# Peptides against a protein of PDB entry 2AZE: the designs that were tried, part 62

Target 1, 148 residues: chain A of PDB entry 2AZE
Amino acid sequence: AQECQNLEVERQRRLERIKQKQSQLQELILQQIAFKNLVQRNRHAEQQASRPPPPNSVIHLPFIIVNTSKKTVIDCSISNDKFEYLFNFDNTFEIHDDIEVLKRMGMACGLESGSCSAEDLKMARSLVPKALEPYVTEMAQGTVGGVF
Target 2, 101 residues: chain B of PDB entry 2AZE
Amino acid sequence: GRLEGLTQDLRQLQESEQQLDHLMNICTTQLRLLSEDTDSQRLAYVTCQDLRSIADPAEQMVMVIKAPPETQLQAVDSSENFQISLKSKQGPIDVFLCPEE

## One batch from the design tools (peptide; made by RFdiffusion4, then SolubleMPNN)

Design b1_p13_7_s4 (from b1_p13_7, 4 letters changed)
Fold by OpenDDE base, seed 5:
Structure b1_p13_7_s4 (fold): chain B 148 residues (1-148), chain C 101 residues (1-101), chain A 13 residues (1-13)
Amino acid sequence: as target 1 above (148 residues)
Amino acid sequence: as target 2 above (101 residues)
Amino acid sequence: STTVTTRTLTRRI
């Protein structure tokens, strides 16, 4: 009885670990798709324009975005060496990392929410190695989570 | 029996985790290759137009933070306190507003 | 537009 109990505890631990790794893999796949899709988009755009954009007109990864109402008053304190910043707002704000921005731009093809069209899924599959394609398909169908 | 069943389940879970680890290794390798590719990094950017598409500067101010790796970020967003603190150990932090402010 | 004021920190926070 005690041995069975120990194995059941171990089973649950392993299931939880697998679930965590599944989540991590999904995020990694989304990052890969988003990055490659972004690069592809920009490469095409620069080819169409026959030149790169002005250097001060683009924001290279990595970055963080903070947005708030235009009516919000912000007090910013900066150290002399610019190693430290302190922002005080008089109202609520939002913080987004670059990955979230890319997702909202559609760079992950809607895979993050399982909102992939046939074309989106085709694009997503084309941006990952063959071994990851089945997992991309499962993500699009919302069927990830089972033991494989 | 119950013991045999649990033992078999654990073996199956081990195989599943090994498959998962393999896929993760493939994915992390791809991401590493992207980070090492100079052309990809040159093209890894968004525009102000992109940011406007997700946060309208007509209504929202958009501030961009470029910080070195492992920069500490602390945020407080409550009814009585709205604050962001940044502390870098590896270099200066660059902060700027998107145009149309 | 949003009002942003900036000053230099005199101590580490």
Scores: peptide ipSAE 0.029, ipTM 0.887, DockQ to the pose 0.039
Fold by OpenDDE base, seed 4:
Structure b1_p13_7_s4 (fold): chain B 148 residues (1-148), chain C 101 residues (1-101), chain A 13 residues (1-13)
Amino acid sequence: as target 1 above (148 residues)
Amino acid sequence: as target 2 above (101 residues)
Amino acid sequence: STTVTTRTLTRRI
């Protein structure tokens, strides 16, 4: 019947929406873990050094990274007020946001790639509220995606 | 029958979505708390060494962009054009190179 | 090392 057809459409819509939210949640969890882990690392490092790092030696979040070959020629145009920048490269470049940088640093404990050791998983779990721990476990196992 | 089955499915999916929403709310709350915590923000930094660890400056140059919120970033990476455009509305953009070791 | 050239813009990009 038409009613059943309508409900089937709705079911599919909801399934897709849930899948999207699952992806969003995973990213949020990774961000949380990465941020907290970074803060923890730096706190410990500063305590060991008994001082903060020199101001010009660190880059506070947020930031964007652009990398390219050292052989790449870059032409940079800057407005007088520095509100506008234009970079022209003679070869390919890569752009990474701070979250990706943190992931590559291992701040997300390898959870993002399923390369999470037991110790990494323990760390990851310790950096999220209790309610999120089961989901972190599922992420590590690669079993996220089912309807619960 | 078919109708009853679908109705049940939808209710189950609704419950699942509510659970996801709850978890997301928890997560966003945690992130907000981090952003509002002065000490956390003070400690939310990477070093040049960190950047060198992910992109070897011996072969790659690393450029850091510090831009105000809502800054527009446009990038083109094709055989015909390699370009990045930045437009800020809230203040100056800071760009600097990460030095080699 | 990477070659970077800088120009000052007087117009909006």
Scores: peptide ipSAE 0.029, ipTM 0.887, DockQ to the pose 0.039
Fold by OpenDDE base, seed 3:
Structure b1_p13_7_s4 (fold): chain B 148 residues (1-148), chain C 101 residues (1-101), chain A 13 residues (1-13)
Amino acid sequence: as target 1 above (148 residues)
Amino acid sequence: as target 2 above (101 residues)
Amino acid sequence: STTVTTRTLTRRI
């Protein structure tokens, strides 16, 4: 019946929305783990050094990095007010946001790629509220994707 | 019948989405708390050593971009054009290089 | 119109 067809359309819409939210939740969890792990690392390091690092020796979040060969020629044009930048390269470059940098640093404990050791998983679980721990476990096992 | 089955499916999907929403709310709350905590924000940094571990400046130049929210970033990476354009709406953009050592 | 100049990037770290 037409009613069934309408419900099928609605079902599909809801499934897609759930899929999107699952992806968003996973990313948020990874961000939380990465941020908390980073803060924890730095807190420990500063305690060991008994001082904070010099202000210009660190890069606070948020940031973006661009990397290219050291031989790449870069032309940089900057507006007077520094509101506009234009970079021209003579070769390929890569752009990474701060989250990707943190992941590559291991701050997400390898959870992003499903390559968690037992210690990694323990750390990851310790950095999220109890309600999120089951989801972290599922992420590590690669079993996320089903409907609750 | 089919109608009953679909109705049941939709109810289950609704419950699943509500669970997801709850978990997302918990997660976003945690992130917000981090952003509001002065000490956490002070400690939310990477070092040049961290960046070197990701992209060795002996081989790669590493440029850092600190831009205000809602800054537009346009990038073209093709055989004919390699370009990055930044346009801020809320203030100056800071760009600097990570030293090799 | 916006005036744009070519500059060398600053090394901060």
Scores: peptide ipSAE 0.030, ipTM 0.887, DockQ to the pose 0.045
Fold by OpenDDE base, seed 2:
Structure b1_p13_7_s4 (fold): chain B 148 residues (1-148), chain C 101 residues (1-101), chain A 13 residues (1-13)
Amino acid sequence: as target 1 above (148 residues)
Amino acid sequence: as target 2 above (101 residues)
Amino acid sequence: STTVTTRTLTRRI
């Protein structure tokens, strides 16, 4: 009886760990898709324009975005060496990392939000190694981890 | 029996976890390859137009932060305090607005 | 339209 209880505890531990790894894997897949899709988009755009964009018109990864109302007053304090920043806002703000920005741009093909069309899914599958395609399909269907 | 069933379940979970580990290794390898490809890194950018497309440009301002790896970011967003603190360990931090804003 | 003020600190924040 005690041995069974110990194994049940271990079972739960493993299930939780698997759940965490599934979440991490999904994020890694989304990052890969978003990144590759972004690169493809920009490559095509530069080819069509026959030139790269002006240097000051683009933001290379990695970056962080902070957005707030245009009415928000922001006080920015900077150390002399620019190693430290302190921003004080008089109203609420939002912070987004580059991956989140890419997702909102649709670079992850809507796979992250269950808004993946057949065409989006085809694109997503094309941007990952063959071994990951079944998992991408499961993500699109919302069936990841259904057997656990 | 119950013990045999649990033992078998644990073996199956171990196999499943090994499969996940394998897939994760594939993903991390792909991401590393992308990071090592100079052309991919050159093309890894967004435009100010992209940023304006994800926020209402009439109502929102967008501030871009370029910070070295391992920069610490602390944020407080409450009715009593609205603050962001950045502390870099590896170099200067750059902050700017999109030029067309 | 957004007001951003910048001040340089002489010491760590």
Scores: peptide ipSAE 0.029, ipTM 0.887, DockQ to the pose 0.039

Design b1_p13_8_s1 (from b1_p13_8, 9 letters changed)
Fold by OpenDDE base, seed 4:
Structure b1_p13_8_s1 (fold): chain B 148 residues (1-148), chain C 101 residues (1-101), chain A 13 residues (1-13)
Amino acid sequence: as target 1 above (148 residues)
Amino acid sequence: as target 2 above (101 residues)
Amino acid sequence: SLLNDLIRSYSKL
């Protein structure tokens, strides 16, 4: 009886660990798709323009975005060497990492929200190794979460 | 019996986790390859137009922070105070504003 | 553009 109880505890432990890893994998897949899609987009754009964009017109990864109302007053303190910054706002702000920005740009093909069109799904699949394609399909269908 | 069933469950879960680990390894490998590819990194950029698509500078001030790896970021967003602090150990932090249309 | 040119900055950290 005790042996069975011990195994049941272990079973639940493993299930939870698997769920955590599933979430991590999904995020990794989204990152991969977003990055590759971004690179592909920019490569095509530069080919069409026959030149790269001006250096001051682009922001290379990695980066963080902070946005707030234009009416928000911001005070900034900066160290002499620019190693330290302190921003004080008089109202709320938002912070987004580069991955979230890419997702909102559609670089993850809507896979993050399960809102992929057929074309989006095709694109997403094309940007991952073959072994990951089934998982991408499951993500699009919202059926990820089961045990393999 | 119950013991046999649970034992089988654990074996199946182990196999599932191994499969999951394998897929994760594939993903991390791909991401590493991207990070190590000079051409990919050259092309890994967004434009101000891209940023406007998520937050219009006509209505929102959009600030871009470029910081070295391992930079500490602390943010407080509450009724009491609204604050962001950045502390780098590896080099200077660059902060830019996305221009309005 | 650089934020340093546009934002109000006071004391150095």
Scores: peptide ipSAE 0.026, ipTM 0.886, DockQ to the pose 0.045
Fold by OpenDDE base, seed 3:
Structure b1_p13_8_s1 (fold): chain B 148 residues (1-148), chain C 101 residues (1-101), chain A 13 residues (1-13)
Amino acid sequence: as target 1 above (148 residues)
Amino acid sequence: as target 2 above (101 residues)
Amino acid sequence: SLLNDLIRSYSKL
């Protein structure tokens, strides 16, 4: 009985670790797909234009976005060395990291919400190593969460 | 009870975790390769047009912040206070405004 | 083109 109790405790510990790793893996896959898809899009666009975009017309990762109404008044204070910034708004604002921006751009092919068309899924699979393709399929089908 | 059953379950869980570890290593490796590839980093960008799809500058002001790693960001969004504080320890912070178009 | 100007900067910290 005591031995079984000890094994049950260990079982629970392993289940929790697996759950955490599943979540981490899904995020890593989404990041990989989003980044590779972005790079591919831009490479194709530059090839079509026969030149890269002007350096000050693009925003390289990493970054964050802050947006608010055009009517919002923003006051900014900065340190001399630009190490510190303080923004005061008179109304609500939104903050988005670069990964969220890429997801909203469709760079993760809708896999983040399990809303993939057949074409989206095909693209997603093409952007990961072969070993990850089955997991991408499971993510699209919503079948991730169990034990392999 | 069921010592044999629990033992078998633990073996299966061990195999599953090993599979996850392997897949995670593959993903981490791929991401590191992307970060180390000069051409990939050159192409890892978004445009103002992309940002307009997130928040249209015709209706929204869109600010871009590029900060060094480990920069601290604190945000308060309430009726009493609307504030963002940034503190970098590794270098200057750059702020850009997406032009209205 | 991106603008790198401060928005209503009033003081230095």
Scores: peptide ipSAE 0.026, ipTM 0.889, DockQ to the pose 0.047
Fold by OpenDDE base, seed 5:
Structure b1_p13_8_s1 (fold): chain B 148 residues (1-148), chain C 101 residues (1-101), chain A 13 residues (1-13)
Amino acid sequence: as target 1 above (148 residues)
Amino acid sequence: as target 2 above (101 residues)
Amino acid sequence: SLLNDLIRSYSKL
């Protein structure tokens, strides 16, 4: 009985670990797709324009976005060497990392929410190694979660 | 028996985890290759137009923060206090606004 | 950069 109990505890531990790794893999896949899709988009755009965009017109990764109402009053303090910033707002704000921005831009092809069209899914599959394609398909179908 | 069944389950879970680890290794390798590719990094950018799709500068102030690795970010968003603190150890922090503001 | 300039002009830590 004790042996079985120990194994059941271990089983549950492994199941939870697998679930966590699945979540991590999904995020990694989304990042890969988003990055590659972004690079592809920009490469194509620059080719069409026959030149890179002006340096000050683009924001390279990594970055963080903070947004708030234009009516929000912001007090800002900065150290002389720019190593330290302090922002005080009189109202709520939002923070988004670059990956979240890319997702909202559609760079992850809607895979993050299972909102993939046939074209979206095709794009997503094309941006990952063949070994990951089945997993991408499962993500699009919302069927990821079971044990392999 | 129950013991044999559990033992078999654990073996199957191990195989499943190994498959998962393999996929993760493939994925992390791809991400590493992207991070090491100069052309990819050059092309890894968004525009102000992209950011407008996230938050309209007509109604929202959009601030972009570019900070060195391992920069500490502290945020408080409550009814009593709304604050963001940034502390870098590896270099200066840059903060920008979208031109539409 | 404009934000940085303004911040430095009005408030330094």
Scores: peptide ipSAE 0.022, ipTM 0.885, DockQ to the pose 0.042
Fold by OpenDDE base, seed 2:
Order: structure tokens, then sequence, then C-alpha cells
Structure b1_p13_8_s1 (fold): chain B 148 residues (1-148), chain C 101 residues (1-101), chain A 13 residues (1-13)
């Protein structure tokens, strides 16, 4: 009885760990797709333009975006060496990391939100190794979460 | 019996986790390869137009933060306090504004 | 554009 109980606790622990790894894998896949798709887009754009964009017109990864209403008053304090920043806002703000920005740009093909068309899914599958394609399909179908 | 059933379940879960680990290794390897590819890194950028599609500078102020690895970011967003704190350990932090036009 | 040109800085940390 006690031994069975111990194993049940262990089973639950493993299930939770698997769930965490599934979430981590999904995020890694989305990052890979978004990144590769971004690179492809930019490569194509530069080829079409026959030149790279001006250096000061682009933001290379990694980066963070902060946005707030233009009416928001922002007070900024900066250390002398620029190692520290303190921003005080008089209203709410939003923070987005680069991956989130890429997702909102559609670079993850809508896979992150279940808004993946057949064409989007085809693109997503093309951007991952063959071994990951079944998982991409599961993500698009919303069937990730089971134990395989 | 119950014990045998649980033992079998644990074996199956171990197999499933091993498969997940394998897939994760494949994925992390791909990401490392991308990080090591010079051309990919050169092309890993967004434009101000991209940022405007996320938050229109006509209505929103859009601030871009370029910070070294391991930079700490602490944010408070409540009705009583709205604050962002950045602290780098590896170098200076650069902050830019996305122009409206 | 640079942040320092557009956002008020009251002090150094």
Amino acid sequence: as target 1 above (148 residues)
Amino acid sequence: as target 2 above (101 residues)
Amino acid sequence: SLLNDLIRSYSKL
C-alpha cells in the first residue's frame, strides 16, 4: 500500500515534468520557426531590393520592446555607465520580448495561437527537421498534451 | 496487480520523457546552428515598420531596448506604480525610440 | 532616435 502510494507520487511527478517539457519544446519549436521565417523574409527582401536596409533602420535580435500611450509621461534615470536604467510611468505599459514580437508579426505562422492555415502549416513544417514535423502538426491541431 | 500496473506506467512515462528529450535535443541543436550561422544572424532583424504593426507609434510610444545577456529586468504594472528597472552586468544598455514616421 | 533626446531624465542612478 505504501509502496503503491510512493509510486503514484512518482508518477504524478513525472507527469508534471513531462508537461513542463512539452511546453518548453513547443516554445523552442516556435522560436525556431519564427527565427527561420524571419531570416527567410529578410533574405528575400534584400535580394529583391538588391541591397541591405540602412544600418539604422533595423533592430537586430535580441531586443525588448516597451510601448505605452503617447500620452504617458515617462521619467528616466540612467547610470553614468549606462548599466542601469529606471523608468517611471504615470500609466500602464506593455513589454514584449523579441520572440513575442516575431509571433505577433506572424513569423510563427499562427502556430502559437491555433490560427494556422493549411499554407501556414506547410510553411511551419518546412522550417523544422523531419523529426519535429509530427509535433508541429500536433501543435496546429491542438492535440499536444498527451503522453506518447 | 496495482503495483505491477504502476511500475508499467512509470516505464511508459520514462519512455515518453526520453522521446521528448530527444526532440528537445534536436530543436536546441537547430537553434545553436542558427546562432552560429553568420548570415542568419545578420538577417535576424526587424524594422520600424514591423514594430509599427505591433504598436502604432501614432498612438503608442515604442521603445526598443538592446541589453547585454544576463541583464535583469524588473517591471511593476499596477494602479499604484508603473516602473521598469534594468540592470546589466556585462555592458551598457542602449535604448531607442521608434519614430512615428 | 535616441531615448535621451526625447525622454526626460531627472537624475543619474
Scores: peptide ipSAE 0.026, ipTM 0.886, DockQ to the pose 0.045

Design b1_p13_8_s2 (from b1_p13_8, 8 letters changed)
Fold by OpenDDE base, seed 1:
Parts: sequence; structure tokens; C-alpha cells
Structure b1_p13_8_s2 (fold): chain B 148 residues (1-148), chain C 101 residues (1-101), chain A 13 residues (1-13)
Amino acid sequence: as target 1 above (148 residues)
Amino acid sequence: as target 2 above (101 residues)
Amino acid sequence: SLLNDLIRSYSVL
């Protein structure tokens, strides 16, 4: 009886660990799709323009975004070597990771929010190795989370 | 019996986790390849138009922060304080404003 | 130079 109880505890531990890894894998897949989609978009755009964009007109990853109302008063203190910054706002602000920006741009094909059309799914599948395609399909259907 | 059933469950979960680890390894490998590919890194960028799609410059001030790896970011967003602190140990931090059209 | 405008500094740490 005690042995069975110990195994039940272990089973539950493993189930939780698997669930955590599933979440991590989903995020990794979204990152892969977003990055490859972004690169593909920009490659195509540059080919159409027959030139790269001006260097100062684009922001390369990685980066973060901070946005606030244009009415917000911002005080900024910077060290001489620019190693330290301190921003004080008089109102609320938002911080966005570059991955979040890519998701909002649609680079993850709506896979992150269950808003994946047939065309989106086709694109998403094309941007991952064959072994990951079934998982992408499950993500689009919202069926991820089951035991393998 | 119950013991045999639980033992089998654990074996199945082990196999499931191994499959999951395999998929994760494939995915991390792909991400590493992207990070090591010069052409991919050259093309891994967003534009002002992209940023406007997530925050309208007509209503929002949009600030872009380029910081070296391992930069410390601390943010406080409360009624008492609205503050962002950045501390880099590996180089200067660049902060840019997204211009309004 | 659209995205390289350095934010104005109000003070030096």
C-alpha cells in the first residue's frame, strides 16, 4: 500500500513535469515560427525592393519596447558610459518583449491564440521540421496537453 | 494489480517525456541554427510600421531599448511609482524613439 | 535615421 502511494506521488510529479515541458515546447515552436516567418517576410520585401532597408530604419532583434501615453511625462537619467538608465514616469507604461511584438505582428500565424486559419496553419507547418508538424497541428486545434 | 498498473503508467510517462525531450531538442537546434546564420540575423528586424501596428504613435510614445545580454531590467508600475531601471555589465544601452509620421 | 533617435537625457547618473 505504501509502495503504491509512493508511485502515485511519482506519477503525479512526472505528469506535472511533462505539462511544464509541453508549455516550453509550445513557446519554442512559436519562437521558431515567428523568427523564420519574419526572416522570410523581410527577405521577400528586400528582393522586391532590390535593396536592403536603410540601416537606421530597422531594429534588429533582440530588443524590448516600452510604450506610454504621449501625455506621460518621462524623466530619464543616463550614466556617462550609458551602462545605466533610470526612467521615471508620471503614469503607467507597458513593456513588450520582442517575441510578443512578433506575435502581435502575426509572425506566429495566430497559432499562439487559436486564431490559425487554414492558410496560417499551412504557413506554420512549412516553417518547422517534419517532426514538429504534428505538434503544430495539435496547437492549432487546441488539443495539446494529452499524454503521448 | 494496482502496483503493476502504476509501474506501467510510469514507464509510459517516461516514454512520453523522452518523446517530448526529443522534440524540444529538434526545436532548440533549429533556433540555434537561426542564431548562427548570418543571413538570418541580418533579416531578423522589425520596422517602424511594425511597431505602429502594436502601439499607435499618434497616441503612444514608443521607445525601443537595445541592451547587451545579461542586462538587468527592473520595472515598477504602481500608483506610487512608475519606474524602469536598466543596468548593463557588458556594454552601453541604446534607447531610441519611434518617430511619428 | 528613423529608429536611431536617441532619447533625450534629462540628467546624468
Scores: peptide ipSAE 0.026, ipTM 0.886, DockQ to the pose 0.049
Fold by OpenDDE base, seed 5:
Structure b1_p13_8_s2 (fold): chain B 148 residues (1-148), chain C 101 residues (1-101), chain A 13 residues (1-13)
Amino acid sequence: as target 1 above (148 residues)
Amino acid sequence: as target 2 above (101 residues)
Amino acid sequence: SLLNDLIRSYSVL
């Protein structure tokens, strides 16, 4: 009985670990798709324009976005060496990392929410190695989570 | 029996985890290759138009922060205090405002 | 940038 109890505890521990790894893998896949899709988009755009965009017109990864109402009053303090910043707002704000921005831009093809069209899924599959394609398909179908 | 069943389950879970580890290794390798590719990094950018698509500067102020790795970010967003603190150890922090159309 | 210039004009830590 005690041995069975020990194994059941171990089983549950392993299931939780697998669940965590599944989540991590999904995020890694989304990052890969988003990055490659972004690069592909920009490469195509620059080819059509026959030139890169002006350097001060683009923001290279990595970055963080902070947004708030245009009516929000912001006080800012900065150190002389620009190593320290302090922002005080009089109202709520939002913070987004670059990956979240890319997802909202559709760079992850809607895979993050399982909102992939057939075309989105085709694009997503084309941006990952063959070994990851089945997992991308499962993500799109919302069927990730089982033991495989 | 119950013991045999649990033992078999653990073996199956081990195989599943090994498969996950393999896929994760493939994925992390791809991400590493992207980070090492100069052309990819040159093309890894968003525009103000992109940012406007997710937060309209007509209604929202959009601020972009470029900070060195391992920069400390602390944020407080409560009814009585709204604050962001940034502390870098590796270099200067750049902050940009996305212009309106 | 314009924002950085504005920030520096507010206060220096």
Scores: peptide ipSAE 0.026, ipTM 0.887, DockQ to the pose 0.043
Fold by OpenDDE base, seed 4:
Structure b1_p13_8_s2 (fold): chain B 148 residues (1-148), chain C 101 residues (1-101), chain A 13 residues (1-13)
Amino acid sequence: as target 1 above (148 residues)
Amino acid sequence: as target 2 above (101 residues)
Amino acid sequence: SLLNDLIRSYSVL
């Protein structure tokens, strides 16, 4: 009947929405882990050194990374007030946000790629609230995606 | 029958979504707390060594862009054009080069 | 930064 058809449409809509939220949650979890892990690493490093790093030796979040071959020619234009920049490259470049950088640094413990050792997983779990630990486990196992 | 089954499915999906929403709220709260914590923000940094680990400056040039919130970034990466445009409305943009070892 | 200084010296919008 028409009623059943309507409900089937609604079911599919909800399933899709849930899938989207699952992806969003996974990303949020990875961000949280990465941030906390980074902070923890730096805190430990500063404690060991008994001082913070030189101000010009570090880059605080947020930031964007642009990389290209050293052979790439880059033409740069900048406004006087530095409000506007224009970069022209003669070859391809890559752009990475800070979260991606942290992931590549291993700050997300390899959870993002399913390359999570037992120790990495333990670290990841320790960096999230208890309520999120089961989800972290599912992420590590690659079993996220089902309806629960 | 079919109607009852679908009704049950929708109820289950609603519960699942509520669980997800709850977890997301927890996660966003944690992220907010991190952003509001002065000490955490002070420690939220990467080093040149970190950047070298992801893109070797011996082979790749690495630029770091520090821009105010809501800065517009436009990028074109095609055979016809390779360009990045940055436009800020809230302050100056800072660009740094990661030095080689 | 050195980069910013260099950029300004060559092309200013």
Scores: peptide ipSAE 0.025, ipTM 0.885, DockQ to the pose 0.042
Fold by OpenDDE base, seed 2:
Formats: C-alpha cells, sequence, structure tokens
Structure b1_p13_8_s2 (fold): chain B 148 residues (1-148), chain C 101 residues (1-101), chain A 13 residues (1-13)
C-alpha cells in the first residue's frame, strides 16, 4: 500500500514535469516558426524591392516593446553611461518581447491562438523538421497531451 | 494488480518524456542553427509598419528597447505604481520611439 | 536616437 502510494506520488510528479516540457516545446516550436517565417517574408520583400530597407527603418531582434496610451505621462531617467533606465508612468503600460510581437504579426501562423487555417497549418508544417510536423498538427487541433 | 499497473504507467510516462526530450533537442538545435546563420540574422527584423499594425502610434505611444544580453528588467504595473527599471551589465541600452507616420 | 538625446538632456540620473 505504501509502495503504491509512493508510485502515485511519482506518477503525479512525472505528469507535471511532462506538462511543463510540453509547454516549453510548444513555445520553442512557435519561436522557430515565427522566426523562419519572418526571415522568409523579409527575404521576399527585399527581393521584390531589389534592395534592403534603409538601416534606420528596421529593428533587428532581439528587442522589447513598451506601449501605453498617448495620454500617459512618462518620466524617464537615464544614467550617464546609459546602463540604467527608469521609467515612471502615471497609468498602465504593456510590455511585449520580440516573439510576442511576431505572434501578433501572424508570423506563427495563428498556431499560438487556435486560429490556424488550413493554409496557415501548411505553412507552419513547412517551417519545421519532419519530426516536429505531427506535434504542430496536434497544436493546431488543440490535442497536445490528450493521451496523458 | 495495482502495483503492476502503476509500474507500467511510470514506464510509459518515461518513454513519453524521452520522446519530448528528443523533440525539444531538435527544436533547440534548429534555433541554434538559425542563430548561427548570418543571413538569417540579417533578415531577422521588423519594421515600423509592423509595430504600427500591433499598436497604432496615433493612439498608443510605442517605445522600442534594445539592450545587451542579461539586462535586468523589472516592471511594476499596479494602481499604486507604474514603473519599468532597466539595468544593463554588458553595455548601453538604446531606446527609441516608433513614429506615427 | 532622438529619444535618447532628449532623455539625457532632461532626465539624467
Amino acid sequence: as target 1 above (148 residues)
Amino acid sequence: as target 2 above (101 residues)
Amino acid sequence: SLLNDLIRSYSVL
């Protein structure tokens, strides 16, 4: 009885660890898809324009975005060496990392939000190694981890 | 029996975890390859148009932060305090605004 | 950037 109880505790521990790894894997897949899709988009755009964009017109990864209402008053303090910044807002703000920006741009093909069309899914599958395609399909269907 | 069933379940979970580990290794390898490809890194950018599509500067102030690796970011977003603190250890931090047009 | 210049001009720590 005690041995069974110990194994049940271990089972729960393993299930939780698997759940965490599933979440991490999904994020890694989304990052890969978003990044590759972004690169493809920009490559095509530059080919069509027959030139790269002006250097000051683009923002290379990595970056962070902070946005707030235009009515928000922002007080910004900076150290002399620019190693430290302090922003004080009089209202709420949002912070987005570059991957989140890419997702909102649709670079992850809507796979992250269950808004993946057949065409989006085809694109997503094309941007990952063959071994990951079944998992991408499961993500699109929302069935990841359904057997656990 | 119950013990045998649990033992078998644990073995199956171990196999499942090993499969996940394998897939994660594939993903991390792909991401590393992308990071090492100079052409991919050159093309890894967004435009101001992209940012405007996410948060319109006509309604939102959009600030871009470029910071060295391992820069610390602390944010407080509460009714009593709205603050962002950045501290770099490896170099200067660059901040700029996305233009409205 | 223009923002950095403005920040340094008016909000130096």
Scores: peptide ipSAE 0.025, ipTM 0.885, DockQ to the pose 0.042

